# Peptides against a protein of PDB entry 4PAS: the designs that were tried, part 2

Target 1, 39 residues: chain A of PDB entry 4PAS
Amino acid sequence: SVNQASTSRLEGLQSENHRLRMKITELDKDLEEVTMQLQ
Target 2, 39 residues: chain A of PDB entry 4PAS as posed
Amino acid sequence: SVNQASTSRLEGLQSENHHLRMKITELDKDLEEVTMQLQ

## One batch from the design tools (peptide; made by RFdiffusion4, then SolubleMPNN)

Design b1_p8_4_s2 (from b1_p8_4, 6 letters changed)
Fold by OpenDDE base, seed 2:
Structure b1_p8_4_s2 (fold): chain B 39 residues (1-39), chain A 8 residues (1-8)
Amino acid sequence: as target 1 above (39 residues)
Amino acid sequence: LQEVLSKL
């Protein structure tokens, strides 16, 4: 149904948002480690 | 970071 397609799209966007937030956290940590190595 | 994540 249109409602099922809209729900599945929202769930896909929510999962991608979560994945991107986790990736930002990883990159922030990697940047901290590189910054400490350059000091 | 937490402030940035709260805006996403």
Scores: peptide ipSAE 0.082, ipTM 0.666, DockQ to the pose 0.044
Fold by OpenDDE base, seed 3:
Structure b1_p8_4_s2 (fold): chain B 39 residues (1-39), chain A 8 residues (1-8)
Amino acid sequence: as target 1 above (39 residues)
Amino acid sequence: LQEVLSKL
C-alpha cells in the first residue's frame, strides 16, 4: 500500500540519518585526537 | 557538535 511504501522509506531515511550521525561523531573524535597531537 | 546534530 501507499502507507507501507511511505513507512519503509521513512525507516530507510531514519537508519541512514542514524548512520550519518554516528559517522559525524567518529570524525569529530578523530579531529579532537589530531588537534591534541598537534598542540 | 550536539547543537549541529539537533538541527539534522
Scores: peptide ipSAE 0.083, ipTM 0.663, DockQ to the pose 0.044
Fold by OpenDDE base, seed 4:
Structure b1_p8_4_s2 (fold): chain B 39 residues (1-39), chain A 8 residues (1-8)
Amino acid sequence: as target 1 above (39 residues)
Amino acid sequence: LQEVLSKL
């Protein structure tokens, strides 16, 4: 159904949003470590 | 970081 396809798309976007937020957190930590090594 | 994430 159209509703089931819309729900599955929203769940896909929510999972990708969570993955991207986790990747931003990882990159922020990696940047902090590189910054500490340059000081 | 949390401020950046709150603006997304």
Scores: peptide ipSAE 0.080, ipTM 0.662, DockQ to the pose 0.045
Fold by OpenDDE base, seed 1:
Structure b1_p8_4_s2 (fold): chain B 39 residues (1-39), chain A 8 residues (1-8)
Amino acid sequence: as target 1 above (39 residues)
Amino acid sequence: LQEVLSKL
């Protein structure tokens, strides 16, 4: 149904949003470690 | 970071 297709798309976007948030947090940590090594 | 993440 249209509702099922919309729900599956939302779940896909929510999972990708979570993945991207985790990747941003990882890159922020890596940047902090590099910044600390340059001090 | 938390403020940036709150806007995504």
Scores: peptide ipSAE 0.081, ipTM 0.663, DockQ to the pose 0.045

Design b1_p8_4_s3 (from b1_p8_4, 5 letters changed)
Fold by OpenDDE base, seed 1:
Structure b1_p8_4_s3 (fold): chain B 39 residues (1-39), chain A 8 residues (1-8)
Amino acid sequence: as target 1 above (39 residues)
Amino acid sequence: LQEVLEQL
C-alpha cells in the first residue's frame, strides 16, 4: 500500500539518520584527540 | 556537537 511504502521509506531514513549521527560523534571524538595531540 | 545533532 502507499502507507506501507511511506512507512518503509521513513524507517530507512530514520536508520540512515541514526548511522550519520553515530559517524558525526565518532569524527568529533577523533578531532578532539587530534586537537589534544597538537597542543 | 549536541546542538548540531539537535538541528539534524
Scores: peptide ipSAE 0.101, ipTM 0.672, DockQ to the pose 0.046
Fold by OpenDDE base, seed 5:
Structure b1_p8_4_s3 (fold): chain B 39 residues (1-39), chain A 8 residues (1-8)
Amino acid sequence: as target 1 above (39 residues)
Amino acid sequence: LQEVLEQL
């Protein structure tokens, strides 16, 4: 039970970390495209 | 950015 709750919490944090990394990569690309349009 | 993402 305690180990299962800890594992499920870790999996939730890992999935959210992955989602946030993907969103940061998308925003960095969008910022690069905007920067190129302003030059 | 990629090096920063590897540290997160």
Scores: peptide ipSAE 0.105, ipTM 0.672, DockQ to the pose 0.044; fails the geometry check
Fold by OpenDDE base, seed 2:
Structure b1_p8_4_s3 (fold): chain B 39 residues (1-39), chain A 8 residues (1-8)
Amino acid sequence: as target 1 above (39 residues)
Amino acid sequence: LQEVLEQL
C-alpha cells in the first residue's frame, strides 16, 4: 500500500540518519586524536 | 558535538 511504502521509506531514512550520526561521532573523535598529536 | 547532533 502507499502507507507501507511511506513507512518503509521513513524507516530507511531513520536508519541512514542514525548511521550518519554515528559516523560524525567517530570522525569527531578521530579529529580530537589528530589535534592532540599535532600539539 | 552533542548539541550539533541535537540540531540535526
Scores: peptide ipSAE 0.101, ipTM 0.669, DockQ to the pose 0.044
Fold by OpenDDE base, seed 4:
Structure b1_p8_4_s3 (fold): chain B 39 residues (1-39), chain A 8 residues (1-8)
Amino acid sequence: as target 1 above (39 residues)
Amino acid sequence: LQEVLEQL
């Protein structure tokens, strides 16, 4: 149904949003470690 | 970072 397709799309977007937030946090930590090595 | 993530 249209509702099932919309729900599955929202769940996919929510999982990708979570993955991207985790990747931003990882990159921020990697940037902090690089910044500390340059000081 | 946390404040930026709360705004997204």
Scores: peptide ipSAE 0.099, ipTM 0.666, DockQ to the pose 0.044

Design b1_p8_4_s4 (from b1_p8_4, 5 letters changed)
Fold by OpenDDE base, seed 4:
Structure b1_p8_4_s4 (fold): chain B 39 residues (1-39), chain A 8 residues (1-8)
Amino acid sequence: as target 1 above (39 residues)
Amino acid sequence: LEELLKQL
């Protein structure tokens, strides 16, 4: 039980970390495209 | 991002 709950929490945090990294990369690209359109 | 911030 304790080990299973710890593993499931780690998997959830890893999945959220990956999602947030992908969102940062998307927003960086969107900001580059907006900056290029303003030049 | 860092290079984009230097152009502002």
Scores: peptide ipSAE 0.032, ipTM 0.521, DockQ to the pose 0.080
Fold by OpenDDE base, seed 5:
Formats: sequence, structure tokens, C-alpha cells
Structure b1_p8_4_s4 (fold): chain B 39 residues (1-39), chain A 8 residues (1-8)
Amino acid sequence: as target 1 above (39 residues)
Amino acid sequence: LEELLKQL
């Protein structure tokens, strides 16, 4: 149904949003480590 | 991150 397709699309976008947030947190940590090594 | 953003 249109509702099922919309729900599956939302779940896909939520999963990608979570993946991207985890990648941002990883890169923030890597940036902190590099910043501390340059001081 | 928040402390690094305050240093910019």
C-alpha cells in the first residue's frame, strides 16, 4: 500500500540518519585526536 | 566537539 511504501522509506531514512550521526561522532573524535597531536 | 567548536 502507499502507507507501507511511505513507512519503509521513513525507516530507510531513519537508518541512514543514524549511520550518518555515528559517522559524524567518529570523525569528531578523529578530529579531536588530530587537534591534540598538533598542540 | 563542543570544546573544539568554542576554539574556532
Scores: peptide ipSAE 0.033, ipTM 0.517, DockQ to the pose 0.078
Fold by OpenDDE base, seed 3:
Structure b1_p8_4_s4 (fold): chain B 39 residues (1-39), chain A 8 residues (1-8)
Amino acid sequence: as target 1 above (39 residues)
Amino acid sequence: LEELLKQL
């Protein structure tokens, strides 16, 4: 159904949003560690 | 991040 296709697309976008947020948090931590080593 | 960006 149109609703099922919309739900599956939303779940895919939610999963990608979560992956991207986790990657931002990883890069923020790596940047903090590098900045602390340069001080 | 926001505090780290203020130190640059």
Scores: peptide ipSAE 0.033, ipTM 0.519, DockQ to the pose 0.084
Fold by OpenDDE base, seed 2:
Order: C-alpha cells, then sequence, then structure tokens
Structure b1_p8_4_s4 (fold): chain B 39 residues (1-39), chain A 8 residues (1-8)
C-alpha cells in the first residue's frame, strides 16, 4: 500500500512534468512567432 | 528562449 501510493504519486508528478515541458515548448514557439511579427 | 529574451 505505501509503495503503491508513492509510485502513483511519482507517476502523477512525471505526467505533470511532461505536460508542463510541452506547454513551455509551445509558449516558446508562440513567443518566437509574436516576436517575428513585432520586428 | 534565452536568445529571444535578449532581443526584448
Amino acid sequence: as target 1 above (39 residues)
Amino acid sequence: LEELLKQL
């Protein structure tokens, strides 16, 4: 039970970390496009 | 990102 709860928490943190990294990559691209439009 | 932030 304790090991299963710790594993499930780690999997949740890993999935959220992946989601946040994908969002940072998207926002970096959107910022590049906006910067190119303002030049 | 870092190079883009230097251009602002």
Scores: peptide ipSAE 0.034, ipTM 0.525, DockQ to the pose 0.085

Design b1_p8_5_s1 (from b1_p8_5, 5 letters changed)
Fold by OpenDDE base, seed 4:
Formats: structure tokens, C-alpha cells, sequence
Structure b1_p8_5_s1 (fold): chain B 39 residues (1-39), chain A 8 residues (1-8)
């Protein structure tokens, strides 16, 4: 149904959003570690 | 900025 397709798309976008937020946090930590090594 | 982005 249209509702099932919309729900599955929303769940896909929510999972991708979560993945991207986790990757941003990882990269922020990696950047802090690199910054500390350059000081 | 980062914490504000992650709080949404």
C-alpha cells in the first residue's frame, strides 16, 4: 500500500540519518585526535 | 554546532 511504501521509506531515511550522525561523531573525534597530534 | 545538529 502507499502507507507501507511511505513507512518503509521513512524507516530507511531514519536509519541513514542515524548512520550519518554516528559517522559525523566519529569524524569529529578523529579530527580532535589529529589536532592534538599536531600541537 | 555539532551538538546542536545531533540534538535534532
Amino acid sequence: as target 1 above (39 residues)
Amino acid sequence: KLQELLSQ
Scores: peptide ipSAE 0.065, ipTM 0.657, DockQ to the pose 0.052
Fold by OpenDDE base, seed 1:
Structure b1_p8_5_s1 (fold): chain B 39 residues (1-39), chain A 8 residues (1-8)
Amino acid sequence: as target 1 above (39 residues)
Amino acid sequence: KLQELLSQ
């Protein structure tokens, strides 16, 4: 149904959003470590 | 910035 397809798409976007947020947090930490090594 | 991005 249109509702099932919309729900599955939303769940896919929510999972990708979570993955991207985790990757941003990892890169922020890596940037902090590099910044500390350059001081 | 990062906390504001994660709180959305």
Scores: peptide ipSAE 0.065, ipTM 0.656, DockQ to the pose 0.053
Fold by OpenDDE base, seed 3:
Structure b1_p8_5_s1 (fold): chain B 39 residues (1-39), chain A 8 residues (1-8)
Amino acid sequence: as target 1 above (39 residues)
Amino acid sequence: KLQELLSQ
């Protein structure tokens, strides 16, 4: 149904959004570590 | 800044 296709698309976008937020947090930590090593 | 981006 149109509702099932819309809900499955929203769940896919929510899971990808969560994955990207976790990757941004990882890269922020890696940048902090590199910044400390350059001081 | 990052915390504000993640809280939206």
Scores: peptide ipSAE 0.061, ipTM 0.650, DockQ to the pose 0.053
Fold by OpenDDE base, seed 2:
Structure b1_p8_5_s1 (fold): chain B 39 residues (1-39), chain A 8 residues (1-8)
Amino acid sequence: as target 1 above (39 residues)
Amino acid sequence: KLQELLSQ
């Protein structure tokens, strides 16, 4: 149904949003570590 | 900045 397709799309976008937020947190930590090593 | 992005 149109509702099922919309729900599955929203769940896909929510999972990708979560994945991207976790990747941003990882990269921020890696950048902090590199920054501390360069100081 | 990062904490504000992650709080959304």
Scores: peptide ipSAE 0.066, ipTM 0.659, DockQ to the pose 0.053

Design b1_p8_5_s2 (from b1_p8_5, 6 letters changed)
Fold by OpenDDE base, seed 1:
Structure b1_p8_5_s2 (fold): chain B 39 residues (1-39), chain A 8 residues (1-8)
Amino acid sequence: as target 1 above (39 residues)
Amino acid sequence: KLQQLLQQ
C-alpha cells in the first residue's frame, strides 16, 4: 500500500513536470516571436 | 537560455 501510493504520486509528479516543461518551452517560443516583432 | 534549464 505505502509503496504503491508513493509510486502513483511519483508518476503523477513526473507527468505534471513533463506538462509544465512543455508549457515553458511553448511560452519561451511565443516570447521570442513577440520580441522579434517588436524589433 | 531556458532550453538548457529544461534538459536537466
Scores: peptide ipSAE 0.048, ipTM 0.615, DockQ to the pose 0.057
Fold by OpenDDE base, seed 5:
Structure b1_p8_5_s2 (fold): chain B 39 residues (1-39), chain A 8 residues (1-8)
Amino acid sequence: as target 1 above (39 residues)
Amino acid sequence: KLQQLLQQ
C-alpha cells in the first residue's frame, strides 16, 4: 500500500540519519584528538 | 561539541 511504502521509506531515512549522526560524532572526536596532538 | 547541536 502507499502507507507501507511511506513507512519503509521513513524507516530507511531514520536508519541513515542515525548512521550519519554516529559518523559526525566520530569525526568530532578525531578532530579533537588531532587538535590536541598539534598543541 | 557537534553532539549538542544534533540533540535539537
Scores: peptide ipSAE 0.049, ipTM 0.616, DockQ to the pose 0.055
Fold by OpenDDE base, seed 2:
Structure b1_p8_5_s2 (fold): chain B 39 residues (1-39), chain A 8 residues (1-8)
Amino acid sequence: as target 1 above (39 residues)
Amino acid sequence: KLQQLLQQ
């Protein structure tokens, strides 16, 4: 149904959003470590 | 700073 296709798309977008948020948190930490090493 | 924007 249209509702099932919309739900599966939302679940895919939610999982990708979570993955991207975790990657941003990792890169923010790596940037802080590099910034501290360059001071 | 980015962590505060993502805590929804």
Scores: peptide ipSAE 0.049, ipTM 0.618, DockQ to the pose 0.055
Fold by OpenDDE base, seed 4:
Structure b1_p8_5_s2 (fold): chain B 39 residues (1-39), chain A 8 residues (1-8)
Amino acid sequence: as target 1 above (39 residues)
Amino acid sequence: KLQQLLQQ
């Protein structure tokens, strides 16, 4: 149904949003570690 | 974050 397809798309977008937020946090940490190594 | 690193 249209409702099931919309729900599955929203769940996919929510999971991808969470994944991307976790990756941003990881890269912010990696950048901090590289910055400390360059001092 | 960067400002805390500059204090070490």
Scores: peptide ipSAE 0.031, ipTM 0.522, DockQ to the pose 0.066

Design b1_p8_5_s3 (from b1_p8_5, 5 letters changed)
Fold by OpenDDE base, seed 2:
Structure b1_p8_5_s3 (fold): chain B 39 residues (1-39), chain A 8 residues (1-8)
Amino acid sequence: as target 1 above (39 residues)
Amino acid sequence: KLLELLSQ
């Protein structure tokens, strides 16, 4: 149904948003470690 | 942190 397709799309976007937030947290840590090594 | 920049 249209509702099932919309729900599955939203769940896909929510899971990708979560994955991207986790990747940003990882990159922020890596940047901190590199910054400390350059000081 | 980079996540705080995305919340603005």
Scores: peptide ipSAE 0.154, ipTM 0.698, DockQ to the pose 0.063
Fold by OpenDDE base, seed 4:
Parts: C-alpha cells; structure tokens; sequence
Structure b1_p8_5_s3 (fold): chain B 39 residues (1-39), chain A 8 residues (1-8)
C-alpha cells in the first residue's frame, strides 16, 4: 500500500540518518587524534 | 563537535 511504501522509506531514511550521525562522531574523534599529533 | 554545527 502507499502507507507501507511511505513507512518503509521513512525507516530507511531514519537508519541512514543514524549511520551518518555515527560516521560524523567517528570523524570528530579522528580529527581530534590528528590535531593532537600535530601539536 | 561536527554534529553541533549541523544542528544550526
């Protein structure tokens, strides 16, 4: 149904949003480590 | 943090 397709799309976007937030947190840590090595 | 910059 249209509702099932919309729900499945929202769940996919929520999962990708979570993945991207986790990747940004990892990159923040990697940037901190590189910054400490350059000091 | 980068996440704080994206919330603006």
Amino acid sequence: as target 1 above (39 residues)
Amino acid sequence: KLLELLSQ
Scores: peptide ipSAE 0.153, ipTM 0.696, DockQ to the pose 0.063
Fold by OpenDDE base, seed 5:
Structure b1_p8_5_s3 (fold): chain B 39 residues (1-39), chain A 8 residues (1-8)
Amino acid sequence: as target 1 above (39 residues)
Amino acid sequence: KLLELLSQ
């Protein structure tokens, strides 16, 4: 149904959003570590 | 942090 397709798309976008937020958190940590090593 | 920019 249109509702099922919309729900599955939203769940896909939510999972990708979560994945990207986790990757940003990792990169923020890596950047902090590199910054500390350069000081 | 980059996450702070996404929370605005």
Scores: peptide ipSAE 0.156, ipTM 0.699, DockQ to the pose 0.062
Fold by OpenDDE base, seed 1:
Structure b1_p8_5_s3 (fold): chain B 39 residues (1-39), chain A 8 residues (1-8)
Amino acid sequence: as target 1 above (39 residues)
Amino acid sequence: KLLELLSQ
């Protein structure tokens, strides 16, 4: 149904959003480490 | 943090 397709798309977008947030947190840490090495 | 910039 249209509702099932919309729900499955939302769940996929929520999963990808979570993955991207985790990757941003990793990059924030890597940037902090590089910044400390340049000081 | 980069996550705070994305919440705006």
Scores: peptide ipSAE 0.156, ipTM 0.699, DockQ to the pose 0.063

Design b1_p8_5_s4 (from b1_p8_5, 5 letters changed)
Fold by OpenDDE base, seed 5:
Structure b1_p8_5_s4 (fold): chain B 39 residues (1-39), chain A 8 residues (1-8)
Amino acid sequence: as target 1 above (39 residues)
Amino acid sequence: QLQELLSQ
């Protein structure tokens, strides 16, 4: 149904949003470690 | 974290 397709798309976007947030947090930490090593 | 690094 249209509702099932919309729900499945939203779940996919929520999963990708979570993955991207976790990657931003990892890169923020890696950048802090590099910045500290350059001081 | 990132905002603190950008404010230095």
Scores: peptide ipSAE 0.044, ipTM 0.591, DockQ to the pose 0.093
Fold by OpenDDE base, seed 3:
Structure b1_p8_5_s4 (fold): chain B 39 residues (1-39), chain A 8 residues (1-8)
Amino acid sequence: as target 1 above (39 residues)
Amino acid sequence: QLQELLSQ
């Protein structure tokens, strides 16, 4: 149904959003480590 | 700054 296709698309976007938020947190930590090594 | 972006 149109509702099932819309819900499956939203769940896919929510899972990708979560993955991207986790990757941003990882990159922030890596940037902090590099910043500490340059001091 | 990142904590505020992630809290939205």
Scores: peptide ipSAE 0.056, ipTM 0.643, DockQ to the pose 0.055
Fold by OpenDDE base, seed 1:
Structure b1_p8_5_s4 (fold): chain B 39 residues (1-39), chain A 8 residues (1-8)
Amino acid sequence: as target 1 above (39 residues)
Amino acid sequence: QLQELLSQ
């Protein structure tokens, strides 16, 4: 149904949003470590 | 953290 396709798309976008947030947190940590090494 | 590092 249109509702099932919309729900599955939303779940896919939510999982990708979570993955991207985790990657941003990893890169924030890596940037902090590099910044501390350059000081 | 990230916003503070980007402001340096």
Scores: peptide ipSAE 0.044, ipTM 0.599, DockQ to the pose 0.104
Fold by OpenDDE base, seed 4:
Structure b1_p8_5_s4 (fold): chain B 39 residues (1-39), chain A 8 residues (1-8)
Amino acid sequence: as target 1 above (39 residues)
Amino acid sequence: QLQELLSQ
């Protein structure tokens, strides 16, 4: 149904949003570690 | 900065 397709799309966007937020946190940590190594 | 982005 249109509702099922909309729900599955929203769940896909929510999972991708979560993945991207986790990746941003990882990259921020990696940048901090590199910054500490350059000091 | 990061916490503000992640709080949205």
Scores: peptide ipSAE 0.059, ipTM 0.649, DockQ to the pose 0.053

Design b1_p8_6_s1 (from b1_p8_6, 4 letters changed)
Fold by OpenDDE base, seed 1:
Structure b1_p8_6_s1 (fold): chain B 39 residues (1-39), chain A 8 residues (1-8)
Amino acid sequence: as target 1 above (39 residues)
Amino acid sequence: FEELRQKL
């Protein structure tokens, strides 16, 4: 149904949003490590 | 870096 396709798209976007947030957190940590090595 | 930059 149109509702099922919309729900599955939303779930896919939520999963990708979570993945991107986790990648931001990883990059923030990598930047912190590089910053600590340069001090 | 590149995978995140391509999606932002």
Scores: peptide ipSAE 0.042, ipTM 0.573, DockQ to the pose 0.058
Fold by OpenDDE base, seed 2:
Structure b1_p8_6_s1 (fold): chain B 39 residues (1-39), chain A 8 residues (1-8)
Amino acid sequence: as target 1 above (39 residues)
Amino acid sequence: FEELRQKL
């Protein structure tokens, strides 16, 4: 149904959003570590 | 990094 396709699309976007948030957190930590090594 | 950069 249209509702099932919309739900599956939302679940896919939610999982990708979570993955991207985890990547931001990893990069923020890596940037902090590099910044500390350059001081 | 590159995967995130491609999505922003």
Scores: peptide ipSAE 0.043, ipTM 0.576, DockQ to the pose 0.059
Fold by OpenDDE base, seed 3:
Structure b1_p8_6_s1 (fold): chain B 39 residues (1-39), chain A 8 residues (1-8)
Amino acid sequence: as target 1 above (39 residues)
Amino acid sequence: FEELRQKL
C-alpha cells in the first residue's frame, strides 16, 4: 500500500538520520581533540 | 567547544 511504502521510507530516513548524527558526534569529538593538540 | 565551532 502507499502507507506501507511511506512508513518503510520514513524508517529508512530515521535510521540514516541516526547514523549521520552519530557520525557528527564522532567528528565533533575528533575536532575537539585535534584543536586541543594544536593549542 | 561552542566558541571553537563558531570560528570554523
Scores: peptide ipSAE 0.036, ipTM 0.582, DockQ to the pose 0.085
Fold by OpenDDE base, seed 4:
Structure b1_p8_6_s1 (fold): chain B 39 residues (1-39), chain A 8 residues (1-8)
Amino acid sequence: as target 1 above (39 residues)
Amino acid sequence: FEELRQKL
């Protein structure tokens, strides 16, 4: 149904949003480590 | 990056 397709799309977007948030946190840590190595 | 982390 249209509702099922909308729900599955929302779940996919929520999963991708979570993945991207985790990747931003990882890259923030990697930048902190690089900054510490350059001091 | 803390200001961005707090908005996420």
Scores: peptide ipSAE 0.046, ipTM 0.585, DockQ to the pose 0.042; fails the geometry check

Design b1_p8_6_s2 (from b1_p8_6, 5 letters changed)
Fold by OpenDDE base, seed 3:
Structure b1_p8_6_s2 (fold): chain B 39 residues (1-39), chain A 8 residues (1-8)
Amino acid sequence: as target 1 above (39 residues)
Amino acid sequence: FKELLEKL
């Protein structure tokens, strides 16, 4: 149904949003480590 | 360090 397709799309967007947030947190820590090595 | 560069 249209509702099932919309729900599955939302779940896909939620999982990708979570993945991207985890990647941002990883890159932030990686940037902090590089910044500390340049001081 | 190498693993850090591979994440960029």
Scores: peptide ipSAE 0.034, ipTM 0.528, DockQ to the pose 0.151
Fold by OpenDDE base, seed 1:
Structure b1_p8_6_s2 (fold): chain B 39 residues (1-39), chain A 8 residues (1-8)
Amino acid sequence: as target 1 above (39 residues)
Amino acid sequence: FKELLEKL
C-alpha cells in the first residue's frame, strides 16, 4: 500500500540518518586526534 | 593514521 511504502521509506531514512550521525561522531574524534598530534 | 585517511 502507499502507507507501507511511506513507512519503509521513513525507516530507511531513519537508518541512514543514524549511520551518518555515527560517521560524523567518528570523524570528529579522528579530527580531535589529528589536532592533538599537530600541537 | 592510515585508518583515519580511509574514513575521509
Scores: peptide ipSAE 0.036, ipTM 0.527, DockQ to the pose 0.143
Fold by OpenDDE base, seed 2:
Structure b1_p8_6_s2 (fold): chain B 39 residues (1-39), chain A 8 residues (1-8)
Amino acid sequence: as target 1 above (39 residues)
Amino acid sequence: FKELLEKL
């Protein structure tokens, strides 16, 4: 149904949003480690 | 270090 397709799309966008947030947190930590090594 | 560069 249109509702099922919309729900599955929303779940896909929510999972990708979560993945991207986790990747940002990882890159922020990696940047902190590089910054500490340059001091 | 190598794993850090693979993540960028």
Scores: peptide ipSAE 0.035, ipTM 0.525, DockQ to the pose 0.148
Fold by OpenDDE base, seed 4:
Structure b1_p8_6_s2 (fold): chain B 39 residues (1-39), chain A 8 residues (1-8)
Amino acid sequence: as target 1 above (39 residues)
Amino acid sequence: FKELLEKL
């Protein structure tokens, strides 16, 4: 149904949003470690 | 250091 396709698309976007947020948090930590090594 | 550069 149109509703099932919309729900599955939303769930896919939510999972990708979560993955991207986790990757940003990892990169922010890695940047902090570089910054501490350069001080 | 190398592992950190590979994530960027």
Scores: peptide ipSAE 0.035, ipTM 0.530, DockQ to the pose 0.163

Design b1_p8_6_s4 (from b1_p8_6, 3 letters changed)
Fold by OpenDDE base, seed 3:
Structure b1_p8_6_s4 (fold): chain B 39 residues (1-39), chain A 8 residues (1-8)
Amino acid sequence: as target 1 above (39 residues)
Amino acid sequence: FEEIRRQL
């Protein structure tokens, strides 16, 4: 149904949003570690 | 240190 397709699309976007937030947190930590080595 | 070595 249209509702099932909309729900599955929302769940996919929520999962990708979570993955991207985790990747931002990883890159922020990597940047901190590089910054600390350059001081 | 170890994470930077894995990304280079």
Scores: peptide ipSAE 0.043, ipTM 0.570, DockQ to the pose 0.166; fails the geometry check
Fold by OpenDDE base, seed 4:
Structure b1_p8_6_s4 (fold): chain B 39 residues (1-39), chain A 8 residues (1-8)
Amino acid sequence: as target 1 above (39 residues)
Amino acid sequence: FEEIRRQL
């Protein structure tokens, strides 16, 4: 159904959004570690 | 150090 396809698309976008947020947090930590090593 | 080596 159109509703089922919309729900599955939303769940996929929510999962990708969570993955991207986790990756941003990792990169922020790595940038902090690199910044501390350059200081 | 180990995490930096995994991302390069």
Scores: peptide ipSAE 0.043, ipTM 0.573, DockQ to the pose 0.150
Fold by OpenDDE base, seed 2:
Structure b1_p8_6_s4 (fold): chain B 39 residues (1-39), chain A 8 residues (1-8)
Amino acid sequence: as target 1 above (39 residues)
Amino acid sequence: FEEIRRQL
């Protein structure tokens, strides 16, 4: 149904949003490590 | 160092 397709799309977007947030946190930590090594 | 190299 249209509702099932909309729900599955929302779940996919929520999962991708979570993955992207985890990647931002990882990259922030790596940027900190690089910054400390360049000082 | 090794983690930085894996991400670049």
Scores: peptide ipSAE 0.041, ipTM 0.584, DockQ to the pose 0.162
Fold by OpenDDE base, seed 1:
Structure b1_p8_6_s4 (fold): chain B 39 residues (1-39), chain A 8 residues (1-8)
Amino acid sequence: as target 1 above (39 residues)
Amino acid sequence: FEEIRRQL
């Protein structure tokens, strides 16, 4: 169904958006830990 | 620290 293909595409985009947000949070924390080591 | 060591 066109609706099933649209739902599966939205779920894929939501999963990738979540993955990217988690990676941004991880990199921000890693940058904080590196900054603390350079002080 | 352990996360930084895994990325280097």
Scores: peptide ipSAE 0.042, ipTM 0.578, DockQ to the pose 0.165

Design b1_p8_7_s1 (from b1_p8_7, 4 letters changed)
Fold by OpenDDE base, seed 3:
Structure b1_p8_7_s1 (fold): chain B 39 residues (1-39), chain A 8 residues (1-8)
Amino acid sequence: as target 1 above (39 residues)
Amino acid sequence: KLEELLRK
């Protein structure tokens, strides 16, 4: 149904959003480490 | 670490 397709799309977007938030957190830590190495 | 995060 249209509702099932919309729910599955939302779940996919939620999982991708979580994955991207985890990547951002790890990139922030990697940037901090690089910044410390350049000081 | 960085290279893994940049993989699509």
Scores: peptide ipSAE 0.049, ipTM 0.580, DockQ to the pose 0.107
Fold by OpenDDE base, seed 2:
Structure b1_p8_7_s1 (fold): chain B 39 residues (1-39), chain A 8 residues (1-8)
Amino acid sequence: as target 1 above (39 residues)
Amino acid sequence: KLEELLRK
């Protein structure tokens, strides 16, 4: 029970961490594109 | 995109 709840929480945090990393990469690319358009 | 990162 406690181990299953801890595992499910870790899997949720890993999935959210992956989602946030993908969004950071997308925003970095969008910032590079905007920066290039302003030069 | 930024608004999605700010959602707690």
Scores: peptide ipSAE 0.054, ipTM 0.583, DockQ to the pose 0.085
Fold by OpenDDE base, seed 4:
Structure b1_p8_7_s1 (fold): chain B 39 residues (1-39), chain A 8 residues (1-8)
Amino acid sequence: as target 1 above (39 residues)
Amino acid sequence: KLEELLRK
């Protein structure tokens, strides 16, 4: 149904949003580590 | 700073 397709799309966007937030946090930590190594 | 950006 249109409702099922909309729900599955929302769940996919929510999971991708979560994945991207986790990747931003990882890259922020990696940048901090590189910054500490350059001091 | 990062946590504030992730809340918007």
Scores: peptide ipSAE 0.048, ipTM 0.580, DockQ to the pose 0.054
Fold by OpenDDE base, seed 5:
Formats: sequence, structure tokens, C-alpha cells
Structure b1_p8_7_s1 (fold): chain B 39 residues (1-39), chain A 8 residues (1-8)
Amino acid sequence: as target 1 above (39 residues)
Amino acid sequence: KLEELLRK
């Protein structure tokens, strides 16, 4: 149904949003570690 | 690891 296709698309976007948030958190940590090593 | 995080 149109509703099922819309729900599956939203779930896909939610999972990708979660993945991207986790990548940002890891990059922020890696940047902090590099910054400490350069001091 | 870093190169994997940078892949869109």
C-alpha cells in the first residue's frame, strides 16, 4: 500500500540518520584525540 | 577506520 511504502521509506531515513549521528560522534572523538596529540 | 567514517 502507499502507507507501507511511506513507512518503509521513513524507517530507512531514520536508520540512515542514526548511522550518520554515530559517524559524527566518532569523528568528534577522533578529532579530539588528534588535537591532544598535536599539543 | 577514519576513511570508512568519511564515506557518505
Scores: peptide ipSAE 0.051, ipTM 0.578, DockQ to the pose 0.110

